# Peptides against a protein of PDB entry 7PB4: the designs that were tried, part 32

Target 1, 105 residues: chain A of PDB entry 7PB4
Amino acid sequence: KMLNIKEYKEKLLSTLGEFLEDHFPLPDRSVKKKKKNIQESSVNLITLHEMLEILINRLFDVPHDPYVKISDSFWPPYVELLLRNGIALRHPEDPTRIRLEAFHQ
Target 2, 218 residues: chain B of PDB entry 7PB4
Amino acid sequence: DALQMAVGYFEKGPIKASQNKDKTLEKHLKTVENVAWKNGLASEEIDILLNIALSGKFGNAVNTRILKCMIPATVISEDSVVKAVSWLCVGKCSGSTKVLFYRWLVAMFDFIDRKEQINLLYGFFFASLQDDALCPYVCHLLYLLTKKENVKPFRVRKLLDLQAKMGMQPHLQALLSLYKFFAPALISVSLPVRKKIYFKNSENLWKTALLAVKQRNR

## One batch from the design tools (peptide)

Design b1_p14_1_s4 (made by RFdiffusion4, then SolubleMPNN; from b1_p14_1, 4 letters changed)
Fold by OpenDDE base, seed 4:
Structure b1_p14_1_s4 (fold): chain B 105 residues (1-105), chain C 218 residues (1-218), chain A 14 residues (1-14)
Amino acid sequence: as target 1 above (105 residues)
Amino acid sequence: as target 2 above (218 residues)
Amino acid sequence: MLLRLMVEELVELS
């Protein structure tokens, strides 16, 4: 029974990953490295899949404080997508922090 | 160049604590407005000013005026649009600014140099259909962007649900008709064959300017 | 809705 659950979880993750890649891909920032010396720290944006993994892991690892701080690697459209679809919630006092919604309610 | 100075002002902010900040702001804003309506703006200028208008750096009144002046001389960079959408999601602009942006995007759609990156944003635009204020303009945008590969069963269901909630809106009907065209098997409901697709005239704000741009680029 | 359902299921399995 446990093996089936793990396999199903992996399949679900794979399916979710494919779905997210197909429908919500990151824009190809043509990093035209214009060599202008401004160390614009090219903050690498993470995928929506990775963002969800972070949120899920935080919920399980730190259930009493399941909030994740929004970093520069969080693409704003992804954050909005999660919030609008009721997948994530902003911290009531700190808008820079989001959590995975507790779906058991 | 007066325009360069004006753009620089908005980009870098006021250099000197000038006693008359409001007068200086108004002067530069008028400069941008005059050039934009007369000659249009270069793609680089639109890139800078569009981001400023949506970043929340200035007040809503100023942002609105800037956005209304985002008239291209020739083309708009798709990168500017992608960045703009990102700023919209940050939530520092007003709801009215968001509406104005989508109206602008629809009005200026043909002047955007490439559509590949914008097409990747299809899912995000589709998600914005739930906003009642944005829905008419988003439908119009999606009507312009939709390809066969975008027509999926789950999106059809969402559109039908929206129709059930909002009623048979002309803009929603237009989008559904396009979906039915691409995937007739997914939409079993008989849609009234509207001979004329009517979207809200988002172009009315820029009608004269757009005519001028088209004449210059012939 | 589909995305939410998929995430919910994933969370439940986790």
Scores: peptide ipSAE 0.397, ipTM 0.844, DockQ to the pose 0.329
Fold by OpenDDE base, seed 3:
Structure b1_p14_1_s4 (fold): chain B 105 residues (1-105), chain C 218 residues (1-218), chain A 14 residues (1-14)
Amino acid sequence: as target 1 above (105 residues)
Amino acid sequence: as target 2 above (218 residues)
Amino acid sequence: MLLRLMVEELVELS
């Protein structure tokens, strides 16, 4: 039973990763390289998959403060996507912090 | 150049020492508006001003006026659109500004130089369908963007669910019809063959300006 | 949404 759960989890992670890559890829900033004057925000954006991993890990690692500070690496559309779909919540007092939604069954 | 000064004002912000901040603001707004409607704006100017309009740097009234005059002389950079979508999601702009942006995006769609990056935002736009205020305009945008590769079973289900919730809306029917065209096996429901696709005419705000742009680029 | 369901399931399994 445990082996089946682990295998299923791995499969789910893989499927989720593929889904996110296929349907919510980061825009290629390659177009910015050619125009000299646009201050290329040197900030490396993380993938939606990475963002979710951060949120999930925080929930499990620090359950009493499961909030993650939104950094410049967080692409705003991803943040909005997570919030709109009820996957993440903003901190009630600090809008710069978000947490994974507690899915209470 | 008066336009450069105006754009610079919005970009750098008001110089603290101006006793009549409102008068100066209005002057620069009028300058931008006049040039935009007469000649259109360069892609670089649109890039700057569009970001300003959506960043929340100024009040809603100012942002609305700026956004309404985002009329290209020739083309709009897709990068500007991608950046704009990012700003839209930061949450510093009003709901009305968001609606206006999507209307603008639909109206100006043909003037965007490239679509590759915008197409990558398909999933994001699709997720915005759940917003009742945005739904009609997002459907129109998706109608313009949708490729066969975008038509997936889960999106079909979402559209059908949305139809069940909102009823048979013309804009939703138009999008569903397009989906059926690309993937008939995914949509078993007989869609009324509407001979005419009716989207809300988002172009009405810029109709005269768009005609002028087309004439200048012929 | 499929995304939400996938995330929920992942969290449940974690």
Scores: peptide ipSAE 0.409, ipTM 0.854, DockQ to the pose 0.329; fails the geometry check
Fold by OpenDDE base, seed 2:
Structure b1_p14_1_s4 (fold): chain B 105 residues (1-105), chain C 218 residues (1-218), chain A 14 residues (1-14)
Amino acid sequence: as target 1 above (105 residues)
Amino acid sequence: as target 2 above (218 residues)
Amino acid sequence: MLLRLMVEELVELS
């Protein structure tokens, strides 16, 4: 039974990863490089998968303060996607912090 | 150049020393409006001003006016659109601004230089269908963007769910009909045979301006 | 949404 759960979890992770890559990819920022003058800060955006991992890990590692600060690496559409779909919540007093929704509670 | 000064004002913000900030703002806004409607704006100018309009730097009234005059002289950069979508998600713009943006995007769709990056945003646009205010315009946008590879079972289910919730809306039916065209096996429901596909506000705010742009670029 | 369901399930399995 435990092996089945582990295998299922792995399959789910893989499926999720593929889903995210296929349907919610990061835009190719290479287009920004052509315009010389816009010193757009080379902020490396993280993938939605990575963002979710951060949120999940925070929830389990620090359950009393499960909020993650939104950094420049957080692509706004991803944040909005998570919030809009009820996957994440903003901190009630600090809109720059978000948490994974507590689905188990 | 008056236009350059106006764009610079919006980009850099008001210089503290200006005693009459409101008059200055209005002057520059009128300059942008006049040039945009008369000649259109360069892609670079649209890039700057579009971001400003959606960033929340100015009030809703100003943002709305800026967005309404985002008329290209020739083309709009797809990068500008991608950035704009990002700004929409920051949450600093009003709901009305979001609606206006999607209307603008649909209206200006043919003037966008490339579609590759915009096509990558398909999932994000699709996710916006749940917003009742945006839904009609997003459906129209998706109708323009949808390819066979975008038609997935989960999206079909979502559209059918929306139809169940909202009823058989013309814009939703149009999109579903396109989905059925690409993937008939995924849509078992009978769709009304419409002779013509109609989207809300086919006569958009920019009709006259767009005609002028097309004439200039022929 | 499918994404939400997948995330929920993942969290539940974690």
Scores: peptide ipSAE 0.394, ipTM 0.818, DockQ to the pose 0.314
Fold by OpenDDE base, seed 1:
Structure b1_p14_1_s4 (fold): chain B 105 residues (1-105), chain C 218 residues (1-218), chain A 14 residues (1-14)
Amino acid sequence: as target 1 above (105 residues)
Amino acid sequence: as target 2 above (218 residues)
Amino acid sequence: MLLRLMVEELVELS
């Protein structure tokens, strides 16, 4: 039974990864900001899959403070997607922090 | 003013106490429609109403009517479009609403203040090519958005596969031609050199309104 | 809806 659960989890993760890649791919950042001299650190955007992993891991690793700080690597459309779908919630006092929604209500 | 009251109604939702919820809704909807078609809407009003139309807060008929009157007075904020796309991903809107949104997006493309964030949504739009109902409009949108950096081997393959499935559609051919222009090495297939690119609905639902907007902003 | 369901299931399995 445990083996089946692990296998199922792996399959689900794989399926999710494929789904996210197919339907919610990251835009290619190749839009070189033509703007001037500021070494804008090419902040690498993370995939939606990676974002979800971070949120899930935080929920399990630190259940008493399951919030993740939104970094520059968080693509705004992904954040909005998660919030609007009820997958994530903003911290009530700090809008720069989000958590995975507790589905076990 | 009447418009602010109408927008406020849609934003805050119906106050429970009104016995004639439908009449009130219709009144406010007509107000929005009237102003939108006559004068256009401010970017802030578009932001609010567009999100409402796609959020699933109201029924499909109401959402459709709202979306049809998303006519700018001057500009549309790219942020509004980004938010709208996020709602499309939630899937609370009907297929017809999605189609209408893409038609709207193509029609209003020149009125969007910035394109940087919209260009970043390229992957989301490209994924929507798989929807047969959306495909013609998405191709048109992608034709407007595509840059050399967007033309990747995997996207070429997907387009060719789609063409194999759907046949030689004019909108697909237009997009493939653009792809070939940017990356000729990726497309070995001889594409008919169509001198004229034809997308469906050159006559959009907003043709008259858009002409009026352009005249006011000259 | 599918994304939410998939995430919910993942959370439940974890």
Scores: peptide ipSAE 0.382, ipTM 0.681, DockQ to the pose 0.324

Design b1_p14_2 (made by RFdiffusion4)
Fold by OpenDDE base, seed 2:
Structure b1_p14_2 (fold): chain B 105 residues (1-105), chain C 218 residues (1-218), chain A 14 residues (1-14)
Amino acid sequence: as target 1 above (105 residues)
Amino acid sequence: as target 2 above (218 residues)
Amino acid sequence: EVTVLEEIKLRLEM
């Protein structure tokens, strides 16, 4: 039973990962190195998979404060996607913080 | 030149020392508008001004006017569009600005230099179909972007669900007809044979400007 | 956790 659950979880994670990569990839930021002055913030954007992992882990690790601060590594379209699809919620008093929706309630 | 000064004003922000901030803003805005409608803007100017219009740096009225004059002299950089989509999602722009942006994107689609990165945003745009205000314009955008590889069973289900919710909308029917063309086995529903595909934004704000751009680039 | 992942996928398909 436990082995089957673990294998199922791994399969689900893999399937979700592939789904996210196929349908919600990051655009290639052509770091046009050439023109001097555009301080394109060298901030590496995280994948949607990594963003979801952070949100899931926070929900389970710190259930009394499940909110994650939106960093510069959070691609705004991903944040919008999660909010729009009801996967995440914005903190009511702090718009810089989001949480995973509690689907089990 | 006057245009560079105007773009520089919007980029750097108002210099504190100007007693007549509103008159200065209006002067620069009119400069941008006049050049954009007469000659179009360079790709670099559009890059700067799109970010300004969508960043929430200025009020909605100013942002709307800037966005309305995002008319290319020749081409729009794909990178500018991708950046603009990012700014659109930061939550500092109004719903009306979002609608206007998608109208602009559809209107200017042929003048975007490349489509490879925009095509990667397909899933994001598709998720925006559930926004009732955006839906007509997003359908038109998706109609322009859709390739066979984008036509997936879950997206077909979503479009059919939207049709069930919203009724038989011309823009949804147009997109569904394209989906049926690429993947007839996924769409068992009889779609009315429409001889002409009509999108809500067929009469766009830029019709005259687009004709002028096409004439200059011939 | 498994249910959360399934729900996320479903909502991304919506």
Scores: peptide ipSAE 0.677, ipTM 0.932, DockQ to the pose 0.363
Fold by OpenDDE base, seed 5:
Structure b1_p14_2 (fold): chain B 105 residues (1-105), chain C 218 residues (1-218), chain A 14 residues (1-14)
Amino acid sequence: as target 1 above (105 residues)
Amino acid sequence: as target 2 above (218 residues)
Amino acid sequence: EVTVLEEIKLRLEM
């Protein structure tokens, strides 16, 4: 039974990963090396999958403070997507922090 | 030139605490407006000014005026649009600015040089259908972006659910009709045969400017 | 955990 749950979890993670890649991919920042000093913020954006993993892990690891600080690696459209679809919530006092929604409560 | 000075002012911000900050701002804004409406702006100028308008660096009135004059001389860079969507989501722009941006995006759609990266934002735009203020303009944008590969069962369900919630909206009907065209098996509902696809006329703000751009690029 | 993943997927489809 437990092995079947782990396998099922892995399958769900894989399926979710594929779904996220297919429907919510990061835009390729064509690093057109045009020489002009537009500091393309060298910040590597994380995938939506990675963002969700961070939020899920925080919810389970630190349930009393399940909020994650929005970093520069968080692509703003992903943050907006999660908020709009009710997957994440902003901290009521600190808009720079978000948490995964508690779907079971 | 005067335009470069104006763009530089918006990019670098107001230098000195001079008593004439508002007069200087207005002068530069009028310079940008004048050039944009007469000649259009270069893609690089649009890239800079579009980000400024959406970044929340200036007040809503200034941002609105900048966004209204984002008229291309020739083309708009797709990269500028993708960056703009990011700025729009940071939450420093007003709801009215967001609506104006989508109206602008629809109006200027044909002047965007490429669509490949914008098409990757399809899922994000689709999620924005839930915003009642954005929904009419997002439907129009999605109508322009939708390919057969974007028509998925879950999106069909969502559109039908939205229709059930908000009623038979013309913009939603237009999008559903397109979905039915690409995937008739997914939409069993009889859609009224509307002779005319009706979207809110987002182009009205730029109608004269768009005609001028098309004439210059012929 | 499985339920969270399923719910996330469902909400992304909404």
Scores: peptide ipSAE 0.676, ipTM 0.932, DockQ to the pose 0.334
Fold by OpenDDE base, seed 4:
Structure b1_p14_2 (fold): chain B 105 residues (1-105), chain C 218 residues (1-218), chain A 14 residues (1-14)
Amino acid sequence: as target 1 above (105 residues)
Amino acid sequence: as target 2 above (218 residues)
Amino acid sequence: EVTVLEEIKLRLEM
């Protein structure tokens, strides 16, 4: 049963991953590193899949504090997308923290 | 160069020692405005100033004025647009600035050097259709971006749901008509054959400038 | 967890 749940979760994550890659890919930063503004170049953006994985894991691993701090690796359009579509919520007192929405409530 | 000094001021911020910060700001803003409307701005200048206008570094009035003068001499870098969308989402700009940005994006669309990365934002823009203030301009943007591969069943459903909610809006009808053109099997609903696609004339703010840009690039 | 993933996908389609 647990293996089947893990496998099913992996399959769902894979299917979701494909969906996310198809419809919400990261823009290629392949723009030639013009040397000057070094600071923007160092931030590795995570995929929407990775972002969701972080949020999901936090919800299940730490249900009493399901909030994740928005890092520089969080692409702002993804954050906006999740918030706008009701997938994530901002912390009421700390706008730098977001959680996955509890869809079962 | 006066323009370089002005751009540098906005990029680096006000030097502490200026007793008359407001006069200095206004001077540099006027410099940018004058050059932009007369000659257009270089892609690099637009890159810098777009980020400034959308980052919330300055007040809404200043940001609005900067954004209104984001007129290219030749081209706008796609990268600048992608970065601008990112800044737009950080939440430090006003709703009016967001609307103005989408109006600008539609108006300047043909002057963006490439569309490959902007096309990757299709899903994000599509999700922005639910914003009532943005919806007319997002529909216009999507009309410009939409390819056959973007026309998916779930997006068709969403557009029809939006139409049910908002009524038969001209901008939504225009987008739906394009969707029906690419995927007639997905849209069984008879759409009124609108001979004219009626988007809000977002370009009106830049009409004269756009004509000048086109003339310079001929 | 499965329901969460399905709901996320659904909401992204919305």
Scores: peptide ipSAE 0.677, ipTM 0.932, DockQ to the pose 0.333
Fold by OpenDDE base, seed 1:
Structure b1_p14_2 (fold): chain B 105 residues (1-105), chain C 218 residues (1-218), chain A 14 residues (1-14)
Amino acid sequence: as target 1 above (105 residues)
Amino acid sequence: as target 2 above (218 residues)
Amino acid sequence: EVTVLEEIKLRLEM
């Protein structure tokens, strides 16, 4: 029974990952800017999958404070997407923090 | 030149020393407006100014004026558009600025150099259909972006649900008609064969400027 | 957890 749940979870994660890659890919940062020294802080953006994993893990690991601080690795359109689709919520007092929505309430 | 000084002012911010910050701002804004409407802006200038307009660095009135004069001399970089979408989502711009951006994006769509990266934003734009203020313009944008591979059952369902909620909106019908063209099996609903696709004329704000750009690029 | 993933997918499709 537990093995089946784990396998099912892995399958769901994989399926979700594929769905996210297909429908919500990161734009290719044209890395090939020629040598001009604009230190655009090459902050590596995380995938939507990675962002969701962070939010899910925080919800389960710290259910009393399930908020995650929005880092520079969070692509703003992904944050907006999650908020708009009711998947995430902003902290009422700190707009730099978001949580996964509690779908079971 | 005057334009370079104006762009530099917006990029670097006001130099502390000017007693009359508002007069200086207005001078530079008028310079940008004048050049943009007469000659258009270079892609690099649009890149800088578009980010400024959407970053929330200045007030809504200034941002609106900047965005209204984002008229290309030749082309707009798709990278500028992708960056702009990112800035829109940071939450420092007004709802009116977001609407204006989508109107601008639709109006300037043909002048964007490439569409590959913008096409990757299809899912994001599609999710924006639920915003009532954006919906007409997002439908138009999606109409321009939609390929056969984008037409999925879940998106069809969402469009039909939106139609049920909002009624038979011309912009939504136009998008649904395109979806039906690509995937007739997914849309069983008899769509009225509207001979004329009707989108709100987003171009009206830039009509004269767009004509001038098209004439220069011939 | 499984229900959360399903709900996320559902909401991304909405």
Scores: peptide ipSAE 0.678, ipTM 0.932, DockQ to the pose 0.333

